# Peptides against a protein of PDB entry 7Q4I, part 108

Target 1, 281 residues: chain A of PDB entry 7Q4I
Amino acid sequence: HENSTIAERLYSEVRVLCWIMTNPSNHQKKARHVKRTWGKRCNKLIFMSSAKDDELDAVALPVGEGRNNLWGKTKEAYKYIYEHHINDADWFLKADDDTYTIVENMRYMLYPYSPETPVYFGCKFKPYVKQGYMSGGAGYVLSREAVRRFVVEALPNPKLCKSDNSGAEDVEIGKCLQNVNVLAGDSRDSNGRGRFFPFVPEHHLIPSHTDKKFWYWQYIFYKTDEGLDCCSDNAISFHYVSPNQMYVLDYLIYHLRPYGIINTPDALPNKLAVGELMPEI

## One batch from the design tools (peptide; made by RFdiffusion4, then SolubleMPNN)

Design b2_p18_3_s1 (from b2_p18_3, 10 letters changed)
Fold by OpenDDE base, seed 4:
Structure b2_p18_3_s1 (fold): chain B 281 residues (1-281), chain A 18 residues (1-18)
Amino acid sequence: as target 1 above (281 residues)
Amino acid sequence: SEKEDEEKIREETKKLLE
């Protein structure tokens, strides 16, 4: 009852490998639900853990568990991807096991970019890294060239990339990527609305009238609006999504339709040359 | 991020939604 021709085209032309940050205790509680919902729309889906799980397609990385080991896990995950999967996709998404992603919207955003352009996208934060870094929870996506630079050029050099496994995972990868000239892209749509979100939709959609001191407003790289203008019609990700909410979102986004309303997709933009970015909004 | 602590965020989110 629907026409998915453009989505199918983008599935073929904008190949995305999704790796999910998880741990053995969350394989059944959280990660399984990613696999059963939005993760099935990735070209390749891998769960990065400390224990192997053949049912989940989880990889056992040589790292410990806990929040203090997330940076170590990220480094090992991308090393694993580079060694085994660098040619299996054009773009490489990191997401948490409580992140929900509309992969079709991500492909739409990525379509004009060359995977040979050293760039990555996500919810950009301004502290610690001059060009900004991408929120870990909202998920971030690296081009193939960005992965190559990260693994081959940054990781082996302690001056470019932190060798210790401690620190904020998203900040540390942001520093490493900047040091090898991987550009922090602008994920906003043509109206200046964000696409990657570090919280649930409710948090972003409901205007705040009282607390302007919330850290998020000081961390966002680009000025954002509250309410319905907070979020692109082509939003890509939300964080802190419970397993039950993942199924609800899958239903709302892919099945529920208002009768008589037909959505006509915008025309695809022209492809950019290698190294070229879309103009800043 | 260091700020993306679920427990802390939930508390702050409640304040924002009030």
Scores: peptide ipSAE 0.183, ipTM 0.773, DockQ to the pose 0.237
Fold by OpenDDE base, seed 3:
Structure b2_p18_3_s1 (fold): chain B 281 residues (1-281), chain A 18 residues (1-18)
Amino acid sequence: as target 1 above (281 residues)
Amino acid sequence: SEKEDEEKIREETKKLLE
């Protein structure tokens, strides 16, 4: 009884490749549950690991495992994507194996932008990088041009991009992208509400869950409210989502319906020219 | 984010102590 015509249109016009950061120990514990839930709504889904898994579609990258290797894995993942999949999508999402993503909402956000615009989106943090950087846990999405600049222009130059594999993954890619003039976009909706979230829904929706001294409030680039006004009606991602919670979210978002309530989607905005961004709120 | 991981550990620890 559902009409998915607009969603189907966006699926074809806003193609998204999702790559999932994982490791061999999490293939069965976490990654397979991404594949069975929100990952199936990506145009292309790849799991980036240190070991191959044909059932999962996992790629063995030439990197070690552990927190100290996350930056190295990100570099190799995007190198792999550029070499094998750069034309398979328009946008390239990085997510963790405990990130949940509503891909339709991401396509809606990305629709007006050209994939040839050097831009990326996510939950923007303000420290360390002048223009900001995107939270690793909330997931971040690069345009095709952003991937090209990262792999072709930034990675080969130690002055532009860190050559070793140490450091905070999200900060390091943020530095590299800034150095090649990839813009850190504003992912907020028209009401100024966030779409990418580095924690579970409960932590964002419940007022006063954290105190005012919580680091998150110092890191967030844009001022945000707590409670029901914290999150866009078209929110895109949440982090630290357990495998069980992924199935719950899938049910709540895509299956459970309040009888008698019909949702009518807003009209799509006009497309932007190459290099043009939506005005910041 | 390393900061995000710290928060996760804190929350998990809290649950274990409840």
Scores: peptide ipSAE 0.241, ipTM 0.815, DockQ to the pose 0.167
Fold by OpenDDE base, seed 2:
Structure b2_p18_3_s1 (fold): chain B 281 residues (1-281), chain A 18 residues (1-18)
Amino acid sequence: as target 1 above (281 residues)
Amino acid sequence: SEKEDEEKIREETKKLLE
């Protein structure tokens, strides 16, 4: 009874490889639940770890574990992707093992863009990087060209990209990408509402949930509000989603329907030329 | 350092979400 024709079209035309940042201790606790929920909607799903796990399809990257190695893991992950999977997708999403992603909404956002455009999307933060950087927890997606530039042009050059494996992962990749002219895109919808979120829906939807002095309000690149207007109807990601919540979200988003309400999708926008971005909102 | 600040923010966020 559901018409998924457009979603199926986008699945084929906007191919997404999702790589999940995880570690061996989280393979069973968190990562497997990504695989059983939203991860199955990626064209390709890879778990990047320090240990191989055949059940999970996890890759053992040559990095140590710990928070101080997240940047190293990101570098190795994209190197691995470039070497083995660069032609398997058009877009390459990094997410954490507690990030939930509505992949169809991401494909919708990405549809007009050429994968040959050096651009990446996510929840844009303004500190440390002039053009901004994307929140690691909310997940960020690179075009194929962005991955190429990152791996081929940025990583080999210590002047462009930090050679050490320490540092804030999302900031460091943001610096590297900026240095090779990968653009930090605007992921907001036509109403100016965000699509990538570094917290659970509750934290964004409930007004006054956080203090106005909360760091998030100082870090966001684009002005945003709390409440129902906080989030796009086509929101893409949320962070700090527990394994159980992933199943709840899967049910709510893909199964639960209010009877008598038919959602007609908006028409797809025109495709952009290589190097072209959507107009500023 | 930027790293320390980011880590602190992450830790604070984690505490907030607990």
Scores: peptide ipSAE 0.032, ipTM 0.694, DockQ to the pose 0.600
Fold by OpenDDE base, seed 1:
Structure b2_p18_3_s1 (fold): chain B 281 residues (1-281), chain A 18 residues (1-18)
Amino acid sequence: as target 1 above (281 residues)
Amino acid sequence: SEKEDEEKIREETKKLLE
């Protein structure tokens, strides 16, 4: 028997719209499995594509396919959200169709923040953007105010936001958001452990999986360790998760229980005022 | 450019991890 009272409370108080970056060739192969696993725990789930799919709830954005169009798709996705769904949620998560997200853990992280605070969270990288930017693959979440500023203030101004559709999607949105004073938040837990991860769990949990020359170690904004101490007990996302692994993760996280072990959740923190952030660890 | 380098890194990462 499970008590989900706190999770249910957060579901109602911390509303999350998840939009999934996908394409028509991945609707059945990848996106469908997101919908059948972690995506069902979002308050609203939308798949952003170049073709409509009523079974998937996919939206056809006016963009081409390919990596050189990902930035264009992100811009159009947030324009679509702002026009049709800005009041349907408090927070707006971008994820790839191979990203796995524990939405309850994200709600826990977001709980103290006002959605009217111009902030976004994810796996923060330090290059190219002064305040940092969030990894596209790990997924990133914008407050409602951040979406407003992005769509209304940044996108229409080519001096603030790249007008063409080329470039690294996560870097470009990071630049745009910085230019409209949307803050790159700290998503680490109280122990300084990360919550958003750009790789599969194995790559983070296994010590010395990569050498120190691996680009990731030069890109991470905050210092991180390898092994079991790499990741928060309330981790939010992992990337490069196969469809099969999504079902495994769903089972392990939400169904498999060690008998006799009861997890007592920490008390919720106090809510922050508009514009206030948690102190960085 | 820095943007091109970032994109290249992402592509290389996908090739490595997929």
Scores: peptide ipSAE 0.036, ipTM 0.694, DockQ to the pose 0.531; fails the geometry check

Design b2_p18_3_s2 (from b2_p18_3, 12 letters changed)
Fold by OpenDDE base, seed 2:
Structure b2_p18_3_s2 (fold): chain B 281 residues (1-281), chain A 18 residues (1-18)
Amino acid sequence: as target 1 above (281 residues)
Amino acid sequence: SEEEDFKKYLEETKKYLE
């Protein structure tokens, strides 16, 4: 009895290609569960790996495996996307194979923005990059123009993008994107609550889960609270989500309903011009 | 089409709610 008219509209108007960072050892263990849950709600879903998997729809990128190759894999992934899929979507999400994403909420956030605006969104961290960078684990989404600039303008220039494959993946792409004037957007909702999260919901929702010296509090670009005020009602992503928890989240978000409570969606904001960002909170 | 696929997905999920 649900009305999904708005969600259907956004599905068509805010097309999202999701690429999942994975490896051959995780195809069955993790990646397939993304495909069976939230990945179904992407307009296009691609698994970026070092080995092809036709069942998973995984692409074999010309990179090695290991943490030291994550940056290399990201570069090759976006090169692949640009070459084969740049017109298949408006926005391009990177997520890990243990990231859970509520794609409808991401479309809602992205709706006012032009895909021709050089911008990307995620959980913004403040170190290393002046404008900030997006946490890799929380997932980050690039506009079509951002992908173009990254692949065409930045990657070919070693002065703009790190040429080797080592380094922190999220920091390196952040540096690269800044160098080509791709803006690090603010993904917070109108109440100033975050939408992309680098940990599981429990770690964000439960106060005092970590000590005050926990690195996360020093890394977050925007000051955030713990507890119920930590997270937007329209939160987009969580990280370190186990395969089993993906199904739990799918059930809780899309199936479980408190009887008699009906959510009325907020009106869509006005669309922004190319290059325009939402006003600061 | 992508939209049709999405609609199909939504319909499939609705079956579990009804």
Scores: peptide ipSAE 0.008, ipTM 0.396, DockQ to the pose 0.017
Fold by OpenDDE base, seed 4:
Structure b2_p18_3_s2 (fold): chain B 281 residues (1-281), chain A 18 residues (1-18)
Amino acid sequence: as target 1 above (281 residues)
Amino acid sequence: SEEEDFKKYLEETKKYLE
């Protein structure tokens, strides 16, 4: 009874490989629930870990565990993707094992862009990187060309990309990508509302949830409102989503319907040329 | 909470990123 024609079209035209940052202790606790919910809507789903798990489809990367090694894991993950999967998708999403993603909304945002354009999207933060960088927790998506530049041009050069595995992984990849002229895109919708979120919906939707001095308000690249106007109707991701909440979100987004309300999708925008970006709002 | 741990991590790493 549901019309998914446009979603099916975008599934074929905007191919997304999702790689999930995880560790062996979270394979059953968290990662499995990603696979059973939003991860099944990716064209390809890979779990990047330090141990192999055939049931989960987890890859054992040659890295240590812990937050201080996340940058090392990110580098090895994209090296693995470039070596084995660069032609399996057009776009490459990094997400955590507690990130929830509405993949259809991401495909809608990405549709006008060429995967040969050196660009990446996410929740843009302003510190440390001149053009900004994308928050790690909210998830970020690289074009195929961005992955190529990162792995082939940036990683081999210590002057362009940090060789040590320490540091904030999202900042470090942001520095590397800037150094090879990968552009930090604007993921906001036509109303200027964000699509990638580094916290759960409740934290963004409820006004004054955090103190005004909370670091987030100093880090966001674009001004954002609190309350319902915080978030796009086509929001893409939320972070710190528990395993149980993933199933709740799956139900609310894909099953629960208000009777008598029919959602008509907006027309797709025109496709952009290689290297062309949508104007910032 | 995991969120609080993330905030602490960012504060601790700021000095290494500047």
Scores: peptide ipSAE 0.025, ipTM 0.677, DockQ to the pose 0.076
Fold by OpenDDE base, seed 5:
Structure b2_p18_3_s2 (fold): chain B 281 residues (1-281), chain A 18 residues (1-18)
Amino acid sequence: as target 1 above (281 residues)
Amino acid sequence: SEEEDFKKYLEETKKYLE
């Protein structure tokens, strides 16, 4: 019924290691459901925690738990990846245990880029970091070169990267990456629609009469619309997705089909040279 | 191979969600 030839090709050519931010209290409650749904579509899936869990494939990082330690956990996670897995993938995705990711769409976005290009993608926010930073909840993906620069060049230098474990992890990594010339890429599609989303689909898809004073509108780097025009047909991630909704999304995206409608994938774009980015919209 | 693993995944996932 399905032709997955292109998806299979991209699976081999655009290798993605996904690491999931979690904690011991969420291993069974949340993380397990990531593993049972979209996480299986990663080339490598690792859960970064403070306790080891062999069933989950969770790594015990030498950090404490709590929101004030998320930055510390992120630093240790990428150190672990660099030490053990830097050659196991081309791209390295951070996601939360309540983030849902369509990995095939991410591979499609990443296909033209060289993993040796110092770049990372996600939902770009404009505050605090000049070039912007990627929302932690929406998930963000680093090239192999970006990981190398982060771990080898940024982390060891207190002037480039915050040495303590406090602060907003997404802002802090954004600062560090900027300081080592890792570019904050544009993840929007050719129509200018976003691919990484810090909220559930409903929040983005349903036009709200909410006050434009809502922080999100002040934080987004690129102007975006509400409704169906909010989101790419090749959207990559959503946040605050409950365990049950992960299974629903898996069904809707990978199983449910409107009879008689055949979707023909667009041709793959040309590959970019090292250091080259897609033109901004 | 990674491609073979992916094919297996697709097959297993369909069975799981059926």
Scores: peptide ipSAE 0.009, ipTM 0.397, DockQ to the pose 0.017
Fold by OpenDDE base, seed 1:
Structure b2_p18_3_s2 (fold): chain B 281 residues (1-281), chain A 18 residues (1-18)
Amino acid sequence: as target 1 above (281 residues)
Amino acid sequence: SEEEDFKKYLEETKKYLE
């Protein structure tokens, strides 16, 4: 009974490859639940691991496991994507195996942008990187041109991109991308509300859930509120989502409907030229 | 746990402030 015409259009016009950061111990525990829920709405879904899993469609990257290898895994993941899949999509999303993503909302955000624009989006943090960087847990999405610049221009140059595999993955890629003039975009909606979130919905929606001294308030690039105004009606991602919560979210977002309420989508914005960004709020 | 992972993230990022 639903009308998915515009969503189907965006599925075709805004192609998204989603790669999921995972490890062999999480293939069954976490990753498979991504595949069974929001991951199925990606144009292409790849799980980046240290071991191959044909059932999951997991790739064995030449890296070790552990937090000290997350940056290494990210580098190898994008190298793999560039080599094998750069033309399979327009946009390339990194997410964790406990990140939940509403892919349709991401396509809506990305629609006006050219994939040839060197830009990436996510939950922007302000420390360490001048233009900011995108929180790893919230997931971040690179344009095709951003991937090209990262792999071809940044990675081969130790002055532009850290050669070691250690470090904070999201900070390091943020530094690399800045060094090759990939822009850290503004993912907020027209009301200035965020779309990518590094925590579960509850932590953002409940007022005064955290102390004002909580690091997040110092890290967030754009001012944000708690409560119902914390999050866009077209929110894209949440982090620390358990496997069970993924199914709950899938049901709530895609199946549960309040009878008699019809949601009419806003008109699509005009497409931007290559290199052009939406004005920041 | 996710919380522990987050704490580790903070520890890693704090190194950039030193």
Scores: peptide ipSAE 0.177, ipTM 0.766, DockQ to the pose 0.077; fails the geometry check

Design b2_p18_3_s3 (from b2_p18_3, 6 letters changed)
Fold by OpenDDE base, seed 2:
Structure b2_p18_3_s3 (fold): chain B 281 residues (1-281), chain A 18 residues (1-18)
Amino acid sequence: as target 1 above (281 residues)
Amino acid sequence: SEEEDFEEILKQTKELLS
């Protein structure tokens, strides 16, 4: 009773390679649950680790483990992608092993953009990088051209991209991408609602009386509301999602249906020219 | 760390929902 024709079309036309940031200790604890849930909806799914795991399809990158090596892992991951998979997809998503992604919604957002446009999307933060950078936890997606520029133009130049492996990986890649004129896109929907979220749905959906001085409110690039208006109906990602919650989300999003309600997808927007972005909302 | 900040947010959220 489900019509997935448009989703199938977008699966073919908006090819997404998802690489998951993980480590050997999380292969079984977290990463495998990504593979068993939302990761299966990627055109290509790769787990980037420091140890090979054939069951998981994990790649052993030449980096150490620990939070201080996340930037190094990100650099090596995209180098690996560029070398082996740059033509296997149009868009390249980085996610953590506790990030949940609705890939169909991401394809919808990306559809009008050319993969040859140097752009990347995610939850945009405003500090440290002039154009902003994308939160690592929410996941961020690079166009093919963005990956090319990052790997070929930015990484080899210490003036453009940090050479050591220390630092906040999301900030550092944001700096590198800005330095090679990769645009930090606006991932909000036509109503101005966000699509990439650095926390679990509960945190975003529940109106809180939290201190507005909390770092998150100062970091968000675009104004955001709490409650139901916080999030797009076509939201793409959430972070700090436990393995069990991934299965719950899979059920809620892809299986649970209110009887008698039929969703009709909006028409796809016109495709943009190379280098063109969607108008500001 | 971001994780520590999240824990604080979670704590506040739990307090709100209590």
Scores: peptide ipSAE 0.014, ipTM 0.544, DockQ to the pose 0.144
Fold by OpenDDE base, seed 3:
Structure b2_p18_3_s3 (fold): chain B 281 residues (1-281), chain A 18 residues (1-18)
Amino acid sequence: as target 1 above (281 residues)
Amino acid sequence: SEEEDFEEILKQTKELLS
């Protein structure tokens, strides 16, 4: 038996809209697997693309495809959300079509915060932006007020937000948000462990002879340890997750029990008499 | 560049696990 009362409560009180960055070539290859796994646990799930897909529930944004257009796609995605869905959720998560998210753990982190607080969370990086910015690959979540400020105050002003579509998507939104006083929050747990991760679990959990010169160690805002102490017990996201790995993670997290889902164990079997065996099934 | 760095870390991880 399973007790999901707490998870159900948080589902209603901490509403999350998840938008997935994808493209037409990845609708079937990647995006549909998000929909079939962790995406089903969002209050609302939208796929942002350049082509409409009714089966996937994808939106065709007025942008081109390619790495140089990711910033443009992010701007149009949040404009679309603000226009059509700003009241459908309290928090707005950006994820890639190869990001896996434990939504219950994210709700747990967000629960104490008001959605009217101008704040956003993710894996914080230190370069380029004074307060830091959130890694695009790990996914990042904006409060409703943060979305409002981004779309209404930042985007229309070229002095506050880059008007062209070039540049690193995560850096550019970080600059824009800073310029409208949206705070880059600390997503670490009470033990100082990270919750948003820009790589697969294996790369964070297993101490690799990672070159100390690896860019990640220069970019991370907060010092983190490698190995088993790297990650919160309530970790939220991982990146570069293949479609097959999404199903594996979905299985593992189901058994590991995300926050708010309490497992009630089955009753113990009756004791057998001396020499008695369990009946064959 | 990020993809290249990822491929490198993946290679290192595979080597460690082999």
Scores: peptide ipSAE 0.014, ipTM 0.519, DockQ to the pose 0.126
Fold by OpenDDE base, seed 4:
Structure b2_p18_3_s3 (fold): chain B 281 residues (1-281), chain A 18 residues (1-18)
Amino acid sequence: as target 1 above (281 residues)
Amino acid sequence: SEEEDFEEILKQTKELLS
């Protein structure tokens, strides 16, 4: 039997609302598998769609479907969260219906931060936004204060936030958040290893003589190493995870254990004051 | 698109592992 005492403590102290970007065609194909795997470890789980689904707990947002409407859906999703759920959690995670998240590792990363600090975390990219922005596919998490600033201060002002629904949703929210002084945090661990990943583990872990021309190497904000040093032992998310692979990951992470190896969790860091960030590594 | 980029990455990874 596992000792989950510290995980249970963090579940209570670091409350996470997860909203999943999905559409009606993916409710059964993808979204339900999120609900049956990692999504059950969120304090609150909501699926944001264009159609209501009571079995899935999906919300029908007033937006169209398609890639060109993802920014519109993101805006409406956070408006909905602010109106109905802003006090139900401390942190608010956006993920896709093919993103896998280890929520306990996210709580560990977030533990020292105040939810009243205007900050958000994810896989930081450097183009388009001066402070950087978080990759949409890897998922990104906003503090309660960040959500407030986004919905109340940024969205109503066309000079601060794009009013139309076109554009890359992750870039657009990144611009809006920067314009209201929400900080793009550093999600790397103490060894400088990433925690949010825009691809499957295989693509990050396997040393590939990937062409230096591959866009990803130009987009990453922080220099990353290839191979085992690419990824934190406390990694948080991976993208392009198939429904079947979600169940495999659940088994590998939460059930499969090497006999005789006991993991002892690191001590929790000290809590930061409101507005204080961990130093960049 | 990110999906197209992913497929290209998969292709490159498979080629490297072959």
Scores: peptide ipSAE 0.018, ipTM 0.574, DockQ to the pose 0.135
Fold by OpenDDE base, seed 5:
Structure b2_p18_3_s3 (fold): chain B 281 residues (1-281), chain A 18 residues (1-18)
Amino acid sequence: as target 1 above (281 residues)
Amino acid sequence: SEEEDFEEILKQTKELLS
């Protein structure tokens, strides 16, 4: 009944490879549910693990398990992507096995950008990295050029990128990317609303009468409103989404419709030149 | 660290909604 012509067009023109951070213990518990829900809307879906799983399409990276190896896993994941899949997509999304992503909204955001522009997007945090870095939990997406620079220019140089596997993976990749002039983009919509979220929808949608001293407000790069104004109508991701909630979100977003209400999509913006960014709000 | 932060947010949210 619905018209998905524009979504189909963007699926072809804005190709996204999604790699999911997971581990062997979560293949069945979490990762499988990503594959059965939002992951099927990626052009390519790969699960990065320490053990191979042909049913899941999981890759065994040469890394150990544990929180202290997340940075190591991220480095190896992008090395693997660069070696095997760099031409299979235009954009490369990192997500956790408890991240939910509306891929169509991400394609909409990415549409004007050239994949040859060294840029990446996500929920931008301001500490530790001058230009900011993208929160690991919310997921972040690199252009093809960003991946190239990360793997070819940053990783081999210990002065540009941390050789040790320890540290916060999102901060470390943020440092590396900055050092090779990959830009931390602005993922907000035209109304200044965020699209990538490091928490579940409930935590963002409900006005927090929390103290302004709450760490999140200190970390967020852009000022954000609370309540319904917190989030774009074209939001892209949420974190800490349980397997059951993934199916609920799939139903609510892609199936449940209020009868008689027709949503007409906005016109696509003009494409940008290589190296050009959307004007900041 | 994010998980710990999440637990704190969850606690605060529950307190707000209760």
Scores: peptide ipSAE 0.008, ipTM 0.518, DockQ to the pose 0.147; fails the geometry check

